# Peptides against a protein of PDB entry 8HF1, part 310

Target 1, 320 residues: chain A of PDB entry 8HF1
Amino acid sequence: NVMLYATKPTEVMVSFPHQEQVLTVTRLISAEIEKFYVSLDLMNIGVQPIRRSKSLQCLRDPSKKSFVKQLFNDFLYQMKEYGIYAASIAIISLIVEFDIKRRQAETLSVKLMHRTALTLCEKIRHLLVQKLQDMTYDDDDDNVNTEEVIMNFSTPKVQRFLMSLKVSFADKDPKDICCLVFVERRYTCKCIYGLLLNYIQSTPELRNVLTPQFMVGRNNISPDFESVLERKWQKSAIQQFRDGNANLMICSSVLEEGIDVQACNHVFILDPVKTFNMYVQSKGRARTTEAKFVLFTADKEREKTIQQIYQYRKAHNDIA

## One batch from the design tools (peptide; made by RFdiffusion4, then SolubleMPNN)

Design b2_p30_2_s1 (from b2_p30_2, 11 letters changed)
Fold by OpenDDE base, seed 1:
Structure b2_p30_2_s1 (fold): chain B 320 residues (1-320), chain A 30 residues (1-30)
Amino acid sequence: as target 1 above (320 residues)
Amino acid sequence: LEPIPEMEFPDEVLEKYKKAEERREELLKK
């Protein structure tokens, strides 16, 4: 029995400077969301009809307010963790969701709640786009989707991530690339995907090299709540990645639940590895010869991150 | 346990993004 020592992927660290300074626009947006939460708590949306469908038991959040707060909290997280450029993409997803919820509202009060949320999202979008345009010195080029704008309005983490992609993949054959990018949150997949599309399109060395896709893992709570559109997108995205028509997949940790993705040569962990399971499963996707497992850490948290990875390595070696 | 190596960035890449960081810092001061 030749124990084929599965070649352990090479673990690599990417350190980034901690962002202590917060843009005035980010502070303003955060304050507007907090004011909205106060207003939202005062809104009388009445007694929500308990939809008796067994599958909708998870929608027994009788307060559609919590879902509104969750979306804005996820947006605030994305704005903080990835920067205002990623936030400008993330806010569009909120706009779409609140417009759907507004149209699907069963009561006038709920419709008004979602309309108020939508109005706030449009204000936030305007503030973000205005700030992105402040760098376009050339009045005529409304294109905020340049490499420069993306880099300048991204967090150091995202900047180092984009740098790491450029260093790893510039002028390579797209067939030789099978890359996973793990993010913590479901909604991050879409905003990082949108950011990467724009970055790749603006980066000649990557334009014909990287074809990104994103996969939102199945909501563990109920496969019934996955929109038919989301399921079709997931199936298409996975198939494109399997067929090599896409060579970079952005995914949340939910790849844990049995999405059979091929062995990858690159795995990027953009967000902190919070669990041993996430470490093992994400690292377990880097199975090719010379596979790289790339971790991102703030400089201030570098030592703590390294020690945590050493603990996970030890625990993994004890079970392998 | 084997140390985790730091990813090395070429100087050209570092310099390009250093300028972006400097510009970002200037924008953060406004």
Scores: peptide ipSAE 0.430, ipTM 0.855, DockQ to the pose 0.788; fails the geometry check
Fold by OpenDDE base, seed 5:
Structure b2_p30_2_s1 (fold): chain B 320 residues (1-320), chain A 30 residues (1-30)
Amino acid sequence: as target 1 above (320 residues)
Amino acid sequence: LEPIPEMEFPDEVLEKYKKAEERREELLKK
């Protein structure tokens, strides 16, 4: 029995300054969403036809007010955790979702609810894009997708993440890169993917080096609600990553669901490691020689993060 | 237990992003 000494990945920390200050536009958007929640609570959407989805966990009828609030709460989280630039990408996903739901609405009241949500999303999109444009000194270059705009309107966490990618992968052979980026939330995968596409295109040292993909874990709660498009995307993204046509995969913690991803040389944990299982599973993907396991932490939480990782290391060594 | 090293950023990268951080701080004041 050759105990393949799984080469323990080198654990590396990236510290970022805590941001206490909130942009005026972020406050404005948050206030508009709160006003919308008050309006939404007053809306009479009537008795929704119970679609007999056999799965007990489909308690959140996607036509219900709770689902609308969930999407906006997820957006607010993206805006807070990743910044205005990431929020400008995240809002597009809400626009698409509410437009689909508006078209699929079985009642006029539900159609109106989704239309009102969509109108708010378009207003939010306009406010975000306007704020991104206010920084472009060149009136002629409507391109809000520059490295400068991305960096300036990203949170310190995202800034340090982008810096860490540049330092780790600048001028490397694309074939030598197998990178995973773990995020906590499903919607963050698509948001960070869109951000990375624009960042890579604006960064010459990465443009021909990194090819990102994202994978949204299977929604175990309702495989029936996975759009045919989402399932096709997942299969295509995984296959591209397996074939080496993509070398950076953004995934939520849902890799617990048995997605066989290859052994990677880089694993980035963009969000806090909340569970021992997430630690073991994500770290267990960094299996190549000289593999790096990169953790992100706010400076104020650095000591607590280190202590938590030491506890996880100890627990892992006691099981191994 | 082996310490967790901090990721090293080249000074050139740090200086480039320090300017971006300064601009961001100015934006946060507006």
Scores: peptide ipSAE 0.435, ipTM 0.859, DockQ to the pose 0.785; fails the geometry check
Fold by OpenDDE base, seed 3:
Structure b2_p30_2_s1 (fold): chain B 320 residues (1-320), chain A 30 residues (1-30)
Amino acid sequence: as target 1 above (320 residues)
Amino acid sequence: LEPIPEMEFPDEVLEKYKKAEERREELLKK
């Protein structure tokens, strides 16, 4: 029984302009990844053992190639949805993952595959960092982590999200803040976390106010693919948030996995609400007096988003 | 059904956003 606690948070919309134009660097990176996929399909890595996990999600090709493609497809999604600044952080996570997999490779062919992926990630990182540096006019301050660079190289959605954080939390007592940020994908948690660390550090009004953490959802595919490190990080992050040592938590699908977080006064839904369950569970975390439930939508999709939320409200009231 | 209000941003924040949009549009033309 999801106790539909009667505390109705105030639902608020944040609209952002749709960006149709794509940076040349984004096109170049996408083309390099597509060329890499062609090369990857030609690689002979031998027969990989099909690990039959008992979960119905077994339809993900357990091939080491499909996992490499998944990581790059998730990276392309981050670059498109959050911008090249978030992508510059996201690529570091791919570098770390491919280096681990390269070291853990049981065969020379698999080792070479992960090495080739790693080389592409370093090229992508260089292209992203170079483009971020093109905005630093001062030859001496290689600091690509300024508020200006973050804002200019973020998508309108991320810009409006950062503005919403500044407006909501500037110069507040950090003890009065308990904020959740929901995102669709697990890898988004880490890149938005890194973006927020840099943004908060560059924003005086937030520097001593917001302490972010992130929590990735459990891989439903296999608890064996969760590194011991990831599980330790999740446990530590949740504990810091419970203890008030962190007051902003970035989450993906966490509530479906039975991870219990405290009642929050702010819940931000950065990505589209795709399911009624996501709506009810995320909204159900905004339980304090005067809690806010903040939704983000493109201007072109605003009306459709509002109608979807009204349908979810109606369905929620019919079950309560 | 109660309408969903839009988040209000101060004029200073909106002006900063407008400048960021203008700069982004210039960067996208290059």
Scores: peptide ipSAE 0.433, ipTM 0.856, DockQ to the pose 0.801; fails the geometry check
Fold by OpenDDE base, seed 2:
Structure b2_p30_2_s1 (fold): chain B 320 residues (1-320), chain A 30 residues (1-30)
Amino acid sequence: as target 1 above (320 residues)
Amino acid sequence: LEPIPEMEFPDEVLEKYKKAEERREELLKK
């Protein structure tokens, strides 16, 4: 009986500089969203009948205003945490969602609300794309998807993440890579996936090495909000990762009973580890020999992050 | 408790990062 001593993964820290400066475009976009919230609060959408579904499903805001605000708040988070390049990808998801909801609107007032939200998203998209183009010295090169543009318009966290991928995986055999990337929010999975596709395509040493996929965790939000399309896509993405057709998976939650993902050699925690359960479950996926568990922290929060990880290590050893 | 090591980056990668930071700082001033 060769007891495969599950070699404990090597924990590694990646520190990034704290950025206090906010781009003028980010301030403009935030101000436009706040103006929209004032307008949204003044909109009379009428009393929608509260369908009491028995499950503690998040109160379907009968006005659907809360959901609109949630999507824009999630967008503002993506723009702040990942930068304006990531935001240019994230806004497309909002455009798609609001167009679907506009078409599915049962009332003219709800249709108008989603139309107004969609118009704002298009304005935001133009502001973001224009700012990305301002860096291309050649007015004729519309290619905003270069390594340079991605790096310059990403937050220090995302820059260090991309650097860590390059250092970890440059010129490796794609078959030897099984990588998980954990993020806090569901919407971040799509955004970081789109960013990684463009980065990998612009980075020759990664282009034939990394094949990313993403998986959006099943929200405790009603299966009614998960489009049949999203569920099919999730199953396909997981299957591609199991079959080795994808070797990097972006996830927002480990807790889904259905993520029977293979033993990984790399686990990246892009966002702060907020719970002991997230720590144990994500670390528990790094099971191969010489597996790495990579944590990201701002320099200012480094000591606090280290102390938190030590507390989680202690708590894990006390249960084991 | 075993210390958590910092990820080492090659100097070439750090130089590219520095150039990207400098360029971003210039873009933040405009």
Scores: peptide ipSAE 0.424, ipTM 0.847, DockQ to the pose 0.806

Design b2_p30_2_s2 (from b2_p30_2, 12 letters changed)
Fold by OpenDDE base, seed 3:
Structure b2_p30_2_s2 (fold): chain B 320 residues (1-320), chain A 30 residues (1-30)
Amino acid sequence: as target 1 above (320 residues)
Amino acid sequence: LPPIPELEFPKEVEEKYQKALEKREELLKS
């Protein structure tokens, strides 16, 4: 019995410095969101009937205020973790979601709540775009989507991620690339996807090499809240990745949900590995010969990250 | 257990990264 030693991927780490300094625009945006939360708590939107969805999902606030706060909290997280360039893309997703919710509003009070949230998102978008434009010396080149702007307004984590992609894939054959990028949060998939599209388009060595797609997990959202459009997009994105028409897939916990994704030669873990299941499932996708499993960590968390990975390796070897 | 190595960056790429960090630090002071 030749134990087929499943070729364990090579685990590699990428460290990035922690920066404590925060842009003035980020502080202003955070303060505007906090002011909005105070105003939101004072809004009387009436008691909405508790739609008991059959799924054991937590008591959804019947007011829908908790969902509005969740979207802004996810935005604040993205702005902090990925930088203001990624935030400028992330805010567009909030605008789209609040406009849909405004149109679907059953009451005038709920419609007004979503309109107020939308107005704040447009203000935030303007503040972000203005700060990105402050780097363009040429008033005539409205193109905030340059390699320089993307790099300068991204966090050290995102900068190291982009550089790691450039080092790993510059001038390679697209057919030889099958890459997964794991992120923690659903909305991060879309903003990192938009960032990568712009970065790849601005980077000659990657333009015809990387074709990104993104996929969002189903289970964190009641299937009743998945738009028909999102479900169609997910099916198309998975199919393009299977057919080799896309060679880089950004995903959040999706592989935990039994979505069959092909064996990959590169797996990037952009966010901290929080669970043993996430470790096993993401690592289990790096199945080709010479597959790489790349972990990102802040320098200050490096030792803690290493110890956590050693614990997961031990636990995995004790089960295998 | 085998150590987890750091990803090696070519010298030119590391120099570009350091310049991008310096520019970001300047922007954070503004």
Scores: peptide ipSAE 0.561, ipTM 0.946, DockQ to the pose 0.779
Fold by OpenDDE base, seed 4:
Structure b2_p30_2_s2 (fold): chain B 320 residues (1-320), chain A 30 residues (1-30)
Amino acid sequence: as target 1 above (320 residues)
Amino acid sequence: LPPIPELEFPKEVEEKYQKALEKREELLKS
C-alpha cells in the first residue's frame, strides 16, 4: 500500500492573470485552419479498406480526416494555452507527423490530403517564426530562442511556470532535484519539453541544473499510431530519469496509472486538476519530507480551484 | 483544512515577471 508512509507534500498555488486578448497572428492562423477544415471536408478521400487489425477509431473515420483535424485542434489548444512560442515548437511535431503520413499514404488522395496539411503547417510555422523575430531589434540576431522572446510570447501561465522553475531550482545541485511536470494533453509534453530546452539553454542559472525529459502514455486508442521510435524514446526518457541523467520529467495525465518513477521532491501541475485520480496519483509522487505540490491557476478561477482541492483532500483522507 | 499558500517569489523575480507580463500586454495590443 504505497500511501501509508508518504509524507504529505506541501501544496502551493501559483496564480496568473487571465488575458482575453489574442494576437493577430493567432487569429490569422486559426482562420487558416478553419479554411483548411472546409477544404478537407470537401476532399473525396474514398473509403480506405478496413484492415482487420485497425483500432476502433480507424473504423469510425475511414478517410483519416478526423486524425488530421485532431492534430490541428491540439495545435490550436497549445497555441491558446501556452502561447505562440510553444506553438512554434508544436507545429514542428505536426510537420513531422504529416510528412510520415504522406509517405505512408496508400492512395494518391490520402497523400494529397497530408501534403495539403503539411503545406499549411509550413505556412503556420513561417507566420509564427516571423512574429517571434519582430521582437529582435537586431535584424542580424535571428535567435528567437532567448529568455526574453520565450517569456514575452508565452501565456501568463507559462511565464509563471518558468519563474517558478527559477525560484525552485536556480544554482542547485542537479542530483538533489527530482521534478515532475504534469500537463493535460499528450502533445503538450513535447512542446513544453522543447520550450524548456530552449529556456534552460538561455538561462545561466538553470543551464547546468535542469535536464528535462518527457514521456507520454501508451496510446490505448490506437497502438498502431505509436511509432517504434516513440516507444524507444519513452523507454529511454524514463530510464534517464530513473538513473538521474534527467531530473525534470514532463508527463501527461494519461500516465497517472502507469508511471513507474521514483519519489519526487517537486510536482508541478501546469494544467487544471480535472479528476480526483489525477490529484491522488500526481500528489502521490511528491514523497520527500520537503516535497512541494505546486498548482497553477488563473486568478479568476483561484477560489474554485481551492474549493476543488479541498474536496479532493477530504475525499483522499476518507480513503487513506 | 490547511490553507493553500501562494508561492512566494523574490522581489527581483516578481519584477521580471511583471515586466514580461506588461510587454506581453503591449504585444497583444499591437
Scores: peptide ipSAE 0.573, ipTM 0.948, DockQ to the pose 0.811
Fold by OpenDDE base, seed 5:
Structure b2_p30_2_s2 (fold): chain B 320 residues (1-320), chain A 30 residues (1-30)
Amino acid sequence: as target 1 above (320 residues)
Amino acid sequence: LPPIPELEFPKEVEEKYQKALEKREELLKS
């Protein structure tokens, strides 16, 4: 029970400015998705054959349109919260998912719906990659994966996160690092993982220091829909982190699901701590001597974040 | 309760962050 451990990690905050301005490309992409939703609502996909998949998710939308909208809404969230570089990685996951769904479609109408979604994802990918390339002065190096491009096209939160990793881990022994990064959403784990792979590869001080992995919590709602690949990935990623072959793990609410990971010396909370359980469980992994628990907050939300953490500290001391 | 301190950034790292922030602000106008 993680709640029973009176862990005393050093709690540290990282503040970042809130920028209200939005890139023209982000507005264009949002408008294309909204236009697609109008088209999607007009699509007659008929009564879908109820696959006897016992999962509650198949019962909620017989049209499978809600799943399509959910994926695009999660993409829009990632683009807003992490920036267009992270969005360029996130869109690849949508492409893969819609291609699978297109191939698995039982009806022509559903196949066409997923094909239309896929075509939109390819358009979005092109718009994102083009905007990332517009900053590469050199016509010859199509490599949008430079430290500069990653930094410039990331939100202030992600920029501060990357700098916090550099400050915390530059030129350290990989064996001395056991880091967790908590994010709110499942899809963010893979997106931030892809971003970190490219950032670490472009950052000499981190290239041989950090080996990231990601884990997504088991879909308790539908264990039957966890692809054999996702389950294998999760098991492999956890094992690599336990064996020290990976020293940074990106995770969502995975600890609430009882996944046992070793004691860590760093815990980064990239997204807001929304629950007492998330606070206790994530903080409860920072168990080594001199462990750090790092919180990210917008400057405008700093005071509210501090007060919330003090409330959680008090509540934790009353239970311990 | 002990205060929650800010993470200390070396001056050089903070200067790099501010430059990246400024570049992002320039890009947001484009």
Scores: peptide ipSAE 0.575, ipTM 0.949, DockQ to the pose 0.807
Fold by OpenDDE base, seed 2:
Structure b2_p30_2_s2 (fold): chain B 320 residues (1-320), chain A 30 residues (1-30)
Amino acid sequence: as target 1 above (320 residues)
Amino acid sequence: LPPIPELEFPKEVEEKYQKALEKREELLKS
């Protein structure tokens, strides 16, 4: 029970500025997704057989339209919260998912729906990659995976996160690092993982220092095959982290689902702490003597964030 | 309750961050 241990990590905050301006490409992509939703609502996919999923919680929309909208809504969130570089990685996950769903489609109408979604994802990917390439002044170096491109096309939150990793881990011994990065959404784990791989590879001070991995909670909506692959991936990722083959783990609320990880010396909370349980579970992983618990907040929300953490500290002390 | 301190960034790292913010703002205007 993580609540029983009086963890005394050093709580630290990282503030980032709010930028109100939105890229033209982001507005264009959002408008294309909205147009697609109108088209999707008009699609007749027929009556789908109600497969009784044993887990009561995820109402599988028998139309499968709600799942398509969920994936695009999660993509829009990632594009907004992490920037267009992270979005260029996130869209690949949608492409893979919709291609699987297209191949598994039991009806022509469902196959066409997933094909239309896939075509939109390919268009979005092209728009994102083109905008990332517009900064490479050298026509010959198509390498969009530079430290500069990653930084410039990431949100202020992600920029501060990357800088905080550089400050925290530059030139350290990999064996002395046990880091958790908490994000709110399961799909964020994979896109931040891909972003970190490219950033670490482009950053000499972090190259061979940080070895990232990610873990994703159980998807109650995924087909049995996807759930088996996700479970295999989780087991492998956790094992690599336990064996020291990975020293940075990106996770969502997976710890609430009963996945136990080792005691860490660094815990980064990339997204706002929305629940007391998330606060206790994440903070409870920072158990080493010099453990740091790092919170990210927008400057405009700094006071609100501090007040919320003080409320959670009080509530935790009242239960301990 | 103990205050939550801000993470201190070395001057050179903060200057690099500021340049990345400025370049992002330029990109947002294009």
Scores: peptide ipSAE 0.564, ipTM 0.947, DockQ to the pose 0.784

